# Designs tried in a protein design run: peptides against a protein of PDB entry 4IGA. Part 42

Target 1, 116 residues: chain A of PDB entry 4IGA
Amino acid sequence: KRVLIVDDAAFMRMMLKDIITKAGYEVAGEATNGREAVEKYKELKPDIVTMDITMPEMNGIDAIKEIMKIDPNAKIIVCSAMGQQAMVIEAIKAGAKDFIVKPFQPSRVVEALNKV

## One batch from the design tools (peptide; made by RFdiffusion4, then SolubleMPNN)

Design b1_p16_1_s2 (from b1_p16_1, 6 letters changed)
Fold by OpenDDE base, seed 1:
Structure b1_p16_1_s2 (fold): chain B 116 residues (1-116), chain A 16 residues (1-16)
Amino acid sequence: as target 1 above (116 residues)
Amino acid sequence: MHEEVEKLVEELLASQ
């Protein structure tokens, strides 16, 4: 499966890329904000998306909503430092299939990838 | 705190 990594932090994208690759998945591409995420989803048609929430230009919640309009079957895993209940609820309502709070263990990401 | 989130996620997904 191919994964689109969305996060404004280069370090986080690098970390996720390492986890994803070591787990046997392919990295379809990267995006640094929600607008890029939507564009890349259209372009790459990835199997899975890892989505940050707090990003410039367009936040992750809005990106999830836009991607779900494009593909109602999109598999989006949120990875965010904002683990408040309200944010989790909003992400799931938008269509996310999982919500991983930062900082996370690599195994948690792998588990999420395998389940979606 | 992570446990709370995971439980919430499970509950929300199950209710869909």
Scores: peptide ipSAE 0.497, ipTM 0.899, DockQ to the pose 0.776
Fold by OpenDDE base, seed 4:
Structure b1_p16_1_s2 (fold): chain B 116 residues (1-116), chain A 16 residues (1-16)
Amino acid sequence: as target 1 above (116 residues)
Amino acid sequence: MHEEVEKLVEELLASQ
């Protein structure tokens, strides 16, 4: 399966890429904000999306909503910082299939990938 | 804090 990685932090994208690749998944591409995420989803048609929340241009919640309009069956795993319970609720309500709190263990990401 | 969020996620997903 192919994964689109969305995060404004280059280090985080690198980390996720490593985890995803080692788990036997393919990286479809990367996006650095929500607008780019929506564009890349349309372009690449990935099987799975890892989605950050706090990003410039467009946040992850809005990106989830837009992607779900494009593909109601989109498999989106949120990966975001702690302390945002309201954001967790919003993400799940928007259609996210899982929410992983940063910092995370690689195994948590792999489990999420395998579940969706 | 981590556990609380994970628990919330599980509860929300289960309620769908």
Scores: peptide ipSAE 0.204, ipTM 0.788, DockQ to the pose 0.646
Fold by OpenDDE base, seed 2:
Structure b1_p16_1_s2 (fold): chain B 116 residues (1-116), chain A 16 residues (1-16)
Amino acid sequence: as target 1 above (116 residues)
Amino acid sequence: MHEEVEKLVEELLASQ
């Protein structure tokens, strides 16, 4: 399966890329903001998306909503430091299939990838 | 915090 990694932090994208690759998944591509995420989703048609929330141009919640308009069956895993209950609820309501709070253990990401 | 969030996620997904 191919994964689109969305995060404005280069270090976080690098970390996720390592985890995803070692878990046996392919990295379809990367996006640095919500607008780019939507564009890359259309272009790459990934099987899974890892989605940050706090990004410039377009935040992760809005990106989830836009991707879900494109593909109602999109598999989106949120990875965010914004782990408040309200944010979790909002992300799941938008269509996310999981929510991982930063900082996280690599095994948590792998578990999420395997379950969606 | 993480444990509480994980429980919340499970409950929300189950309720969809």
Scores: peptide ipSAE 0.321, ipTM 0.850, DockQ to the pose 0.761
Fold by OpenDDE base, seed 3:
Structure b1_p16_1_s2 (fold): chain B 116 residues (1-116), chain A 16 residues (1-16)
Amino acid sequence: as target 1 above (116 residues)
Amino acid sequence: MHEEVEKLVEELLASQ
């Protein structure tokens, strides 16, 4: 399966890329903000998306909503430092299939990838 | 905190 990695932090994208690749998944591409995420989703048609929340231009919640309009069957896993209950609820309501709080263990990401 | 979030996620997904 192919994964689109969305995060404004280069180091986080690199970390996720390492985890995803070592788990046997392919990285379809990367996006640095929500607007780019939507564009890349249309272009690459990935199987799974890892989505940050706090990003410039367009945040992760809005990106989830836009991607779900394009593909109601999109598989989006949120990876965010913002683990407040309100944020988790908002992300799941928007269509996310999981929510992983930063910092995280690689095994948690792999588990999420395997379940969606 | 992570455990609490994971429990919340499970509850939310189950209620959909």
Scores: peptide ipSAE 0.492, ipTM 0.898, DockQ to the pose 0.775

Design b1_p16_1_s3 (from b1_p16_1, 6 letters changed)
Fold by OpenDDE base, seed 2:
Structure b1_p16_1_s3 (fold): chain B 116 residues (1-116), chain A 16 residues (1-16)
Amino acid sequence: as target 1 above (116 residues)
Amino acid sequence: MHDEVKKLVEELLKSM
């Protein structure tokens, strides 16, 4: 399976790339904001998306909504420091299949990838 | 918090 990694932080994208590849997944590409995420989803048609929330240009919630318009079967895993219940609810309602709070253990990401 | 979020996600997904 191919994963699109969406995060404005280069360090976080590198970390996720390492976790994803070690877990036996392929990285389809990277995006640094929500607008780029939507564009890359259309272009790459990844099997899974890891989605940050706090990003410039377009936030992760809006990106989830736009991706779900393109593909209602999109598999999106949120990975965010914003772990409050309200944000979790909003992300799941938008269409996310999981929500991982930063900082996280690599095993938590692998579990999410294997489950969606 | 992490376990609480996992539990919340599971419950939310069941309801959708």
Scores: peptide ipSAE 0.439, ipTM 0.887, DockQ to the pose 0.887
Fold by OpenDDE base, seed 1:
Structure b1_p16_1_s3 (fold): chain B 116 residues (1-116), chain A 16 residues (1-16)
Amino acid sequence: as target 1 above (116 residues)
Amino acid sequence: MHDEVKKLVEELLKSM
């Protein structure tokens, strides 16, 4: 399966890329904000998306909503430092299939990838 | 918090 990594932090994208690759997945591409995420989803048609929430241009919640309009079967895993219940609820209601709070262990990401 | 979020996600997904 191919994964689109969405995070404004280069370090976080690098970390996720390492985890995803070591877990036997392919990295389809990267995006640094929600608008890029939507564009890259259309372009790359990834199997899975890892989605940050706090990003410039367009936040992750809005990106989830836009991707779900494009593909109601999109598999989106949120990875965010904002682990508040309200944010989790909002992300899942928007269409996310999981929510991983930063900082996280690699095993948690792998579990999410395997489950969606 | 991680476990709380995991449980919340599970409950939310069940309800949808």
Scores: peptide ipSAE 0.536, ipTM 0.913, DockQ to the pose 0.967
Fold by OpenDDE base, seed 3:
Structure b1_p16_1_s3 (fold): chain B 116 residues (1-116), chain A 16 residues (1-16)
Amino acid sequence: as target 1 above (116 residues)
Amino acid sequence: MHDEVKKLVEELLKSM
């Protein structure tokens, strides 16, 4: 399966890339904001998306909503430092299949990838 | 916090 990694932080994208590849998944591509995420989803048609929330241009919640319009079967896993209940609820309501709070263990990401 | 969020996600997904 192919994963699109969405995060504005280069170090976070690198970390997720390492986890994803070591788990036997392929990295389809990367995006640095919600607008790029939507465009890359259309272009690459990944099987799974890892999605940050706090990003410039377009935040992760809006990106989830736009991707779900394109593909209502999209498999989106949120990875965010914003672990507040309200944010979790908003992300799941938007269509996310999981929410992982930063900082996280690699095993938690692998678990999410395998379940969606 | 991590376990709390995980439980919340599970509950939300069951309700949808």
Scores: peptide ipSAE 0.491, ipTM 0.902, DockQ to the pose 0.886
Fold by OpenDDE base, seed 4:
Structure b1_p16_1_s3 (fold): chain B 116 residues (1-116), chain A 16 residues (1-16)
Amino acid sequence: as target 1 above (116 residues)
Amino acid sequence: MHDEVKKLVEELLKSM
């Protein structure tokens, strides 16, 4: 399966890329904001998306909503430092299949990848 | 915090 990694932080994208590849998944591509995420989703048609919330241009919640318009079956895993209940609820209502709070264990990401 | 969020996610997904 191919994963689109969405995070404005280069370090976080690198870390997720390492986890994803070591778990036997392929990285379809990377996006640095929600607008780019939507564009890359259309272009790459990934199987899974890892989605940050706090990003410039377009936040992760809006990106989830736009991706779900494109593909109602999109598999989006949120990875965010914003683990507040309200944000979790909003992300899940928008269509996310999981929500991982930063900082996280690599195993938590692998579990999410395997379950969606 | 992390376990709490995980449980919340699971419960929310079940309710949808």
Scores: peptide ipSAE 0.199, ipTM 0.787, DockQ to the pose 0.886

Design b1_p16_1_s4 (from b1_p16_1 with Q2H D3E K6Q A7E)
Fold by OpenDDE base, seed 4:
Structure b1_p16_1_s4 (fold): chain B 116 residues (1-116), chain A 16 residues (1-16)
Amino acid sequence: as target 1 above (116 residues)
Amino acid sequence: MHEEVQELVEKLLAEQ
């Protein structure tokens, strides 16, 4: 399966890329904000998206909503430092299939990838 | 935090 990685932090994208590839998944591409995420989803049609929340231009919640308009079957895993209850609820309501709080264990990401 | 969030996610998904 192919994964689109969405995070404004280059280090986080690198970390996720390492986890994803070592787990036997392919990286379809990367996006640095919610606008790019929507554009890349349209372009690449990935099987899975890892989605940050706090990003410039467009936040992850809005990106989830826009991707779900494009593909109601999108498989989106949120990876965010914003782990408060209200944000988790908002992300799942928007259509996310999981929510991983930063910092995380690599195994937690792999489990999420395997479940969606 | 992590366990709490996982539990909340599972609960929310089950309610869909």
Scores: peptide ipSAE 0.643, ipTM 0.931, DockQ to the pose 0.928
Fold by OpenDDE base, seed 2:
Structure b1_p16_1_s4 (fold): chain B 116 residues (1-116), chain A 16 residues (1-16)
Amino acid sequence: as target 1 above (116 residues)
Amino acid sequence: MHEEVQELVEKLLAEQ
């Protein structure tokens, strides 16, 4: 399966890329904001998306909503430092299939990838 | 917090 990694932080994208690759998944591409995420989803048609929330241009919640318009069957895993219940509810309501709070263990990401 | 979030996600997905 191919994964689109969405995060404004280069370090976080590299970390996720390492986890995803070691777990036997392919990295389809990267995006640094919600607008790029939507564009890359259209272009790459990934099997899974890892989605940050706090990003410039377009936040992760809006990106989830736009991706779900493109593909109602999109598999989106949120990875965010914003682990408040309200944010979790908003992300799942938007269409996310999981929510991982930063900082996270690599095993938690692998479990999410395998489950969605 | 991590466990609480996981439980919340499971609950929310089950309600859909």
Scores: peptide ipSAE 0.644, ipTM 0.932, DockQ to the pose 0.889
Fold by OpenDDE base, seed 3:
Structure b1_p16_1_s4 (fold): chain B 116 residues (1-116), chain A 16 residues (1-16)
Amino acid sequence: as target 1 above (116 residues)
Amino acid sequence: MHEEVQELVEKLLAEQ
């Protein structure tokens, strides 16, 4: 399966790329904000998306909503430092299939990839 | 916090 990685932080994208590839998944591409995420989803048609929340231009919640309009069957895993209950509820309501709080263990990301 | 979030996610997904 192919994964689109969405995060404004280059170091976080690098970390996720390492985890994803070591788990036997392919990296379809990367996006640095919610607008790029929507564009890359249409272009690359990934099987799974890892989605940050706090990003410039367009945040992760809005990106989830836009991707779900394009593909109601999209498989989106949120990875965010914002682990507040209200944010978790909002992300799942928008269409996310999981929510991982930063900092995280690599095994937690792998478990999410395998379950969605 | 992480365990609490996981439990919340599971609850929310089960309600769908």
Scores: peptide ipSAE 0.633, ipTM 0.929, DockQ to the pose 0.880
Fold by OpenDDE base, seed 5:
Structure b1_p16_1_s4 (fold): chain B 116 residues (1-116), chain A 16 residues (1-16)
Amino acid sequence: as target 1 above (116 residues)
Amino acid sequence: MHEEVQELVEKLLAEQ
Protein backbone atom coordinates (compact mmCIF):
# COMPACT_ATOMS: atom_id res chain seq x y z
CA LYS B 1 0.00 0.00 0.00
CA ARG B 2 1.08 3.55 -0.80
CA VAL B 3 1.12 6.33 1.79
CA LEU B 4 0.99 10.09 1.29
CA ILE B 5 2.85 11.84 4.11
CA VAL B 6 1.56 15.30 5.04
CA ASP B 7 3.50 17.42 7.55
CA ASP B 8 5.00 20.91 7.39
CA ALA B 9 8.10 19.70 9.27
CA ALA B 10 10.74 18.10 7.06
CA PHE B 11 12.07 16.13 10.01
CA MET B 12 8.65 14.67 10.74
CA ARG B 13 8.16 13.67 7.11
CA MET B 14 11.55 11.99 7.19
CA MET B 15 10.68 10.14 10.39
CA LEU B 16 7.33 8.98 9.04
CA LYS B 17 8.95 7.92 5.78
CA ASP B 18 11.39 5.72 7.68
CA ILE B 19 8.62 4.15 9.76
CA ILE B 20 6.35 3.60 6.76
CA THR B 21 9.03 2.04 4.56
CA LYS B 22 10.40 -0.19 7.33
CA ALA B 23 6.84 -1.43 7.90
CA GLY B 24 6.67 -2.58 4.26
CA TYR B 25 4.59 0.28 2.89
CA GLU B 26 5.51 2.49 -0.04
CA VAL B 27 5.71 6.26 0.23
CA ALA B 28 3.53 7.64 -2.55
CA GLY B 29 4.71 11.18 -1.92
CA GLU B 30 4.93 14.08 0.50
CA ALA B 31 3.03 17.30 1.13
CA THR B 32 4.03 20.24 3.33
CA ASN B 33 0.59 21.79 3.88
CA GLY B 34 -3.10 21.00 3.49
CA ARG B 35 -3.37 22.52 0.03
CA GLU B 36 -0.50 20.39 -1.25
CA ALA B 37 -2.06 17.38 0.48
CA VAL B 38 -5.29 17.80 -1.49
CA GLU B 39 -3.37 18.28 -4.72
CA LYS B 40 -1.12 15.29 -4.08
CA TYR B 41 -4.08 13.11 -3.16
CA LYS B 42 -5.66 13.83 -6.54
CA GLU B 43 -2.37 13.24 -8.32
CA LEU B 44 -1.07 10.17 -6.51
CA LYS B 45 -4.28 8.50 -5.34
CA PRO B 46 -2.58 7.01 -2.27
CA ASP B 47 -4.08 4.20 -0.25
CA ILE B 48 -3.39 5.94 3.06
CA VAL B 49 -2.65 9.50 4.21
CA THR B 50 -0.78 10.57 7.32
CA MET B 51 -2.01 14.07 8.13
CA ASP B 52 -0.60 16.78 10.37
CA ILE B 53 -3.06 19.36 11.71
CA THR B 54 -1.14 22.59 12.23
CA MET B 55 0.12 23.62 8.83
CA PRO B 56 0.32 26.81 6.78
CA GLU B 57 -1.91 27.50 3.75
CA MET B 58 -4.49 24.92 4.84
CA ASN B 59 -4.72 23.07 8.14
CA GLY B 60 -5.12 19.32 8.42
CA ILE B 61 -8.81 19.40 9.34
CA ASP B 62 -9.69 21.32 6.21
CA ALA B 63 -7.43 19.04 4.18
CA ILE B 64 -9.27 15.99 5.53
CA LYS B 65 -12.60 17.54 4.56
CA GLU B 66 -11.40 18.32 1.05
CA ILE B 67 -9.86 14.87 0.56
CA MET B 68 -13.08 13.24 1.75
CA LYS B 69 -14.97 15.22 -0.90
CA ILE B 70 -12.59 13.79 -3.51
CA ASP B 71 -12.65 10.28 -2.09
CA PRO B 72 -15.20 9.39 0.58
CA ASN B 73 -13.28 6.16 1.14
CA ALA B 74 -9.99 7.91 1.92
CA LYS B 75 -7.99 6.39 4.76
CA ILE B 76 -6.55 9.26 6.77
CA ILE B 77 -4.48 8.90 9.93
CA VAL B 78 -3.94 12.14 11.82
CA CYS B 79 -0.52 12.61 13.39
CA SER B 80 -0.43 15.78 15.50
CA ALA B 81 0.94 17.36 18.65
CA MET B 82 -2.54 18.80 19.25
CA GLY B 83 -4.10 15.95 21.21
CA GLN B 84 -6.99 17.93 22.72
CA GLN B 85 -10.29 16.07 22.80
CA ALA B 86 -12.00 18.76 20.74
CA MET B 87 -9.38 18.38 18.01
CA VAL B 88 -9.71 14.59 18.02
CA ILE B 89 -13.48 14.87 17.71
CA GLU B 90 -13.16 17.38 14.90
CA ALA B 91 -10.66 15.21 13.00
CA ILE B 92 -12.78 12.06 13.28
CA LYS B 93 -15.92 14.00 12.39
CA ALA B 94 -14.10 15.30 9.31
CA GLY B 95 -13.38 11.70 8.26
CA ALA B 96 -10.09 10.64 9.85
CA LYS B 97 -9.80 6.99 10.83
CA ASP B 98 -7.24 7.47 13.60
CA PHE B 99 -5.50 10.16 15.61
CA ILE B 100 -1.91 9.74 16.78
CA VAL B 101 -0.54 12.25 19.25
CA LYS B 102 3.03 13.48 18.94
CA PRO B 103 5.46 12.40 20.21
CA PHE B 104 4.60 8.88 19.13
CA GLN B 105 6.14 5.44 19.06
CA PRO B 106 6.82 3.95 15.62
CA SER B 107 4.72 0.92 16.56
CA ARG B 108 1.68 3.18 17.01
CA VAL B 109 2.02 4.44 13.45
CA VAL B 110 2.43 0.90 12.12
CA GLU B 111 -0.62 -0.23 14.06
CA ALA B 112 -2.65 2.60 12.55
CA LEU B 113 -1.42 1.80 9.03
CA ASN B 114 -2.41 -1.83 9.46
CA LYS B 115 -5.88 -1.07 10.84
CA VAL B 116 -7.29 1.56 8.49
CA MET A 1 -3.04 11.53 26.98
CA HIS A 2 -2.16 9.01 24.29
CA GLU A 3 -4.36 6.34 25.82
CA GLU A 4 -7.19 8.82 26.30
CA VAL A 5 -6.97 9.80 22.64
CA GLN A 6 -6.98 6.18 21.52
CA GLU A 7 -10.03 5.45 23.64
CA LEU A 8 -11.80 8.51 22.32
CA VAL A 9 -11.01 7.56 18.72
CA GLU A 10 -12.35 4.04 19.24
CA LYS A 11 -15.50 5.41 20.84
CA LEU A 12 -16.12 7.90 18.07
CA LEU A 13 -15.53 5.37 15.30
CA ALA A 14 -17.82 2.86 16.99
CA GLU A 15 -20.58 5.47 17.13
CA GLN A 16 -20.46 6.12 13.40
Scores: peptide ipSAE 0.646, ipTM 0.932, DockQ to the pose 0.923

Design b1_p16_2_s1 (from b1_p16_2, 6 letters changed)
Fold by OpenDDE base, seed 2:
Structure b1_p16_2_s1 (fold): chain B 116 residues (1-116), chain A 16 residues (1-16)
Amino acid sequence: as target 1 above (116 residues)
Amino acid sequence: PLTQEEIEEIIKKINE
């Protein structure tokens, strides 16, 4: 399966890329903000998306909503430091399948990838 | 921050 990695932090994208590839998945591409995420989703049609929340241009919640308009069956896993109940609820209601709180263990990401 | 278990409960409730 192919994964689109969305995060404004280059370090985080690199970390996720390592985890994803070691788990046997392919990285379809990367996005640094929500607007770019939507564009890349249209272009790449990945099987799974890892989505940051706090990003410039367009935040992750809005990106989830836009991607869900494009593909109601999109498989989106949120990865965010904003691990408060309200944010988790908002992300899941927007269409995300899972929510991983930063900092996270690699195994948690792998579990989410395998489950979604 | 929420625990993994708490997150799973939220997901379950929202998807009911």
Scores: peptide ipSAE 0.774, ipTM 0.961, DockQ to the pose 0.922
Fold by OpenDDE base, seed 3:
Structure b1_p16_2_s1 (fold): chain B 116 residues (1-116), chain A 16 residues (1-16)
Amino acid sequence: as target 1 above (116 residues)
Amino acid sequence: PLTQEEIEEIIKKINE
């Protein structure tokens, strides 16, 4: 399966790329904000998306909503430092399948990838 | 911050 990594932090994208690759998944591409995420989703048609929330241009919640309009069957895993109840609820209601709080262990990401 | 278990409970509740 191919994964689109969305995060405005270069080090985080690098970390996720390492985890995803070692887990046997392929990295379809990367996006640094919500607008790029939507564009890359259309272009790459990935199987799974890892989505940050706090990003410039367009935040992760709005990106989830836009991607869900394009593909109601999209598999989105949120990965964010914003681990409060309200944010989790909002992300899941928007269409996300899972929510991983930063900082995280690699096994948590792998578990989410295998579950969606 | 919420634990994984708490998040799983929220997801389960929303999807019921």
Scores: peptide ipSAE 0.768, ipTM 0.960, DockQ to the pose 0.924
Fold by OpenDDE base, seed 1:
Structure b1_p16_2_s1 (fold): chain B 116 residues (1-116), chain A 16 residues (1-16)
Amino acid sequence: as target 1 above (116 residues)
Amino acid sequence: PLTQEEIEEIIKKINE
């Protein structure tokens, strides 16, 4: 399966790329904000998306909503430092399948990838 | 921040 990695932090994208690749998945591409994420989703048609929440231009929640409009069957895994209850609820209601709080262990990401 | 278990419970409830 191919994964689109969305995060404004280059280091985080690199970390996720390593985890995803080592787990046997392919990285379809990367996005640095929500607007770019939506555009890349249309272009790349990935199987899975890892989505940051706090990003410039467009936040992750709005990106999730837009992607779900494009593809109601999208498989989105949130990865965010904002691990409060309200944010988790909002992300899941928007359409995300899972929510991983930063900092995380690689195994947690792999588990999420395998379940969606 | 929420634990993984707490997050799983939230997901379960929302998807019911």
Scores: peptide ipSAE 0.771, ipTM 0.960, DockQ to the pose 0.984
Fold by OpenDDE base, seed 4:
Structure b1_p16_2_s1 (fold): chain B 116 residues (1-116), chain A 16 residues (1-16)
Amino acid sequence: as target 1 above (116 residues)
Amino acid sequence: PLTQEEIEEIIKKINE
C-alpha cells in the first residue's frame, strides 16, 4: 500500500517515512500543508494518508473534509500533538479512521497502518 | 493528552 505523508515538520515527515518504509509500505509522496495534501491526494491516489492537524495554509481537519469529498473511502490516520478529546472527536467526525497522539512509538503507527 | 484506549473508545462511540 502507498502512503501520503502530510506534516509541516520536515523531521516528522522523515520519521514517518522511516516507519512506513520499514513496515513494508511505500511512500506515495509528501505534503507540507492541507492544501498540498488535497492536491497530492488527487494526483497520487494514495491508499493511506497520515495527517497532521496544525499546519499553515490549511489545517488537517479541513484537509480531511476535502479529501473525504474527493474520496469517501479515503483511509486517513491523524498524527498530531493535539491529543485532546475535542480534537479527536472533530477529526473522527471529519472522516479520519484513527488518531495517533504525538509523541508516538513506531509500533503505534504500524498498527494503525495495518488496521485501515 | 488522551490514551490510546480513550481514543479507541471515542472512535467506537462515534462510529456505532
Scores: peptide ipSAE 0.774, ipTM 0.961, DockQ to the pose 0.928

Design b1_p16_2_s3 (from b1_p16_2, 6 letters changed)
Fold by OpenDDE base, seed 4:
Structure b1_p16_2_s3 (fold): chain B 116 residues (1-116), chain A 16 residues (1-16)
Amino acid sequence: as target 1 above (116 residues)
Amino acid sequence: SLSDEEIEKIIKEIEE
């Protein structure tokens, strides 16, 4: 399966890329903001999306909503931070299938990838 | 998409 990684932090994208590839998944591509995420989804048609919803100055929830318009069957795993209960709930309502909380362990990421 | 039970798990995990 191919995964689109969405996060404004280069380090986080690199970390996720390492985990995803070691778990036997392929990285379809990367996006650094919500708009790019939507565009990359259209272009790459990934099987799974990891979506940072705690991006400063950017709205991951809107990206989820737009992707769901493109593909109602999209498999989106949201990446959240501690204290972001409301944002995670909103992401779920928008169509997210699972979530992981930062900081996370590689096993938790793999679990989410396998479950979705 | 997620069940109420799964939402409760989210709440618990984020608050811990």
Scores: peptide ipSAE 0.111, ipTM 0.717, DockQ to the pose 0.098
Fold by OpenDDE base, seed 3:
Structure b1_p16_2_s3 (fold): chain B 116 residues (1-116), chain A 16 residues (1-16)
Amino acid sequence: as target 1 above (116 residues)
Amino acid sequence: SLSDEEIEKIIKEIEE
């Protein structure tokens, strides 16, 4: 399966890329904000998306909503430092399949990838 | 931040 990695932080994208590839998944591509995420989803047609929340141009919640309009069956895993109840609820309402709070263990990401 | 257990509880509540 192919994964689109969305995060404005280069070090986070690198970390997720390492985890994803070691778990046997392929990295379809990367995006640095919500607008790029939507565009890359259309272009790459990934199987799974890892989605940050706090990003410039367009935040992760809005990106989830836009991707769900394009593909109602999209598999989106949120990875965010914002582990508040309200944010979790908002992400799930938008269509996210899972929510991972930063900092996280690699095994947590792998579990999410395998279950969505 | 919420723990995985707390997140699971929230998700379950929403799905109910």
Scores: peptide ipSAE 0.096, ipTM 0.700, DockQ to the pose 0.858
Fold by OpenDDE base, seed 1:
Structure b1_p16_2_s3 (fold): chain B 116 residues (1-116), chain A 16 residues (1-16)
Amino acid sequence: as target 1 above (116 residues)
Amino acid sequence: SLSDEEIEKIIKEIEE
């Protein structure tokens, strides 16, 4: 399966890329904000998306909503430092399949990838 | 998709 990695932090994208690749998945591409995420989803048609929430230009929640309009079957895993109950609920309502709070263990990401 | 139980588990693990 191919994964689109969305995060404004280069270090975080690098970390996720390593985890995703070692788990046997392919990295379809990367995006640094919500607008790029939507554009890359249209372009790459990835199987899975890892989505940060706090990003410039367009946040992750809005990106989830836009991607779900494009593909109601999109598989989106949120990965965010925004660890609030309200944020989890909002992300799930928007269409996210999982929510991983930063900081995280690599095994948690792998588990999410395998489940969606 | 996350079940209600899985959501509750995540919520319980959240610091804030």
Scores: peptide ipSAE 0.178, ipTM 0.773, DockQ to the pose 0.099; fails the geometry check
Fold by OpenDDE base, seed 5:
Structure b1_p16_2_s3 (fold): chain B 116 residues (1-116), chain A 16 residues (1-16)
Amino acid sequence: as target 1 above (116 residues)
Amino acid sequence: SLSDEEIEKIIKEIEE
């Protein structure tokens, strides 16, 4: 399966790329904000998306909503430092399949990838 | 931050 990685932090994208590839998945591409995420989803048609929330241009919640309009069956895993109940609920209501709080263990990401 | 267990509970409640 192919994964689109969305995060404005280069080090976080690199970390996720390492975890994803070691787990046997392919990285379809990367995006640095919500607008790029929507564009890349249309272009690359990935199987899975890892989505940051706090990003410039367009935040992750809005990106989830737009991607779900394009593909109601999109598999989106949120990965965010904002681990409050309100944010989790908002992300799930938008269409996310899972929510991973930063900082995280690599095994948590692998578990999410395998289950979506 | 929420634990994985807390997140799972929240997800289940929303999906019901």
Scores: peptide ipSAE 0.094, ipTM 0.702, DockQ to the pose 0.850

Design b1_p16_2_s4 (from b1_p16_2, 7 letters changed)
Fold by OpenDDE base, seed 4:
Structure b1_p16_2_s4 (fold): chain B 116 residues (1-116), chain A 16 residues (1-16)
Amino acid sequence: as target 1 above (116 residues)
Amino acid sequence: PLSQEEIEEIIKKINA
């Protein structure tokens, strides 16, 4: 399966890329903000999206909503430091399938990838 | 921050 990695932090994208590839998944592409994420989703039609929340231009919640408009069957896994209840609820209501709190263990990401 | 278990519970509740 192909994964679109969305995070404004280059080091985080690199970390996720390493985890994703080692787990046997392919990286479809990367996005650095929510607007780019929506554009890349339309372009690449990835199987899975890892989505940061706090990003410039467009935040992850809005990106999730827009992607869900494009593809109601989108498989989005949130990866965010904002692991409070309100944010988790908001992300899941927006359409995310899972929510991983930063910092995370690689096994947690792999588990999420395998479940969606 | 919420634990994984707490997050799973939220997901189950919202999607119930």
Scores: peptide ipSAE 0.791, ipTM 0.965, DockQ to the pose 0.925
Fold by OpenDDE base, seed 3:
Structure b1_p16_2_s4 (fold): chain B 116 residues (1-116), chain A 16 residues (1-16)
Amino acid sequence: as target 1 above (116 residues)
Amino acid sequence: PLSQEEIEEIIKKINA
């Protein structure tokens, strides 16, 4: 399966890329903000998306909503430092399948990838 | 920050 990695932090994208690749998945591409995420989703049609929340231009919640409009069957896993109840609820209601709080263990990401 | 277990409970609740 192919994964689109979305995060404004280069080091985080690198970390996720390593985890995803070592787990046997292919990295379809990367996006640095919500707007780019939506564009890349249309272009690459990835199987899974890892989505950050706090990003410039367009945040992760709005990106999730836009991607869900494009593909109601999109498989989105949120990866964010904002692990409060309100944010988790908002992300899931927007369409995300899972929510991973930063910092996280690689096994947590792999588990999420295998479940969606 | 919420634990994985707490998040799983929220997801289950939202998805009925």
Scores: peptide ipSAE 0.785, ipTM 0.964, DockQ to the pose 0.908
Fold by OpenDDE base, seed 1:
Structure b1_p16_2_s4 (fold): chain B 116 residues (1-116), chain A 16 residues (1-16)
Amino acid sequence: as target 1 above (116 residues)
Amino acid sequence: PLSQEEIEEIIKKINA
């Protein structure tokens, strides 16, 4: 399966790329903000998306909503430091399949990838 | 922040 990695932090994208590839998945591409995420989703049609929330240009919640308009069957896993109840609820209602709170263990990401 | 278990419960409730 191919994964689109969305995060404004280069370090985080690097970390996720390492986890994803070592788990046997392919990295379809990367996006650094929500607007890029939507554009890349249209372009690459990835199987899975890892989505940050706090990003410039467009936040992760809005990106989830836009991607769900494009593909109602999109498999989106949120990875965010914003692990408050309200944010989790908002992300899941927007269409995300899972929510991983930063900082996370690699096994948690792999588990999410395998289950969506 | 919420625990993984708490998050799973939220997901279950929303999708029920």
Scores: peptide ipSAE 0.786, ipTM 0.964, DockQ to the pose 0.985
Fold by OpenDDE base, seed 2:
Structure b1_p16_2_s4 (fold): chain B 116 residues (1-116), chain A 16 residues (1-16)
Amino acid sequence: as target 1 above (116 residues)
Amino acid sequence: PLSQEEIEEIIKKINA
């Protein structure tokens, strides 16, 4: 399966890439903001998306909503430091399948990838 | 921040 990594932080994208590849998945590509995420989703048609929330240009919640318009069957895993109940609810209502709070353990990401 | 268990419960409730 191919994964699109969305996060405005280069280090976080690098970390996720390492976890994803070691887990046996392929990295389809990367996006640094929500607008780019939507564009990359259209282009790459990944099987899974890891989605940050706090990003410039377009935040992760809006990106989830736009991707869900493109593909209602999109498999989106949120990875965010915004681990409050309200944000989790908002992300899941928008269409995300899981929500991983930063900082996270690699095993949590692998578990999420395997479940979606 | 919420625990993994709490997040799982939220997901179940929203998708029920």
Scores: peptide ipSAE 0.791, ipTM 0.965, DockQ to the pose 0.920

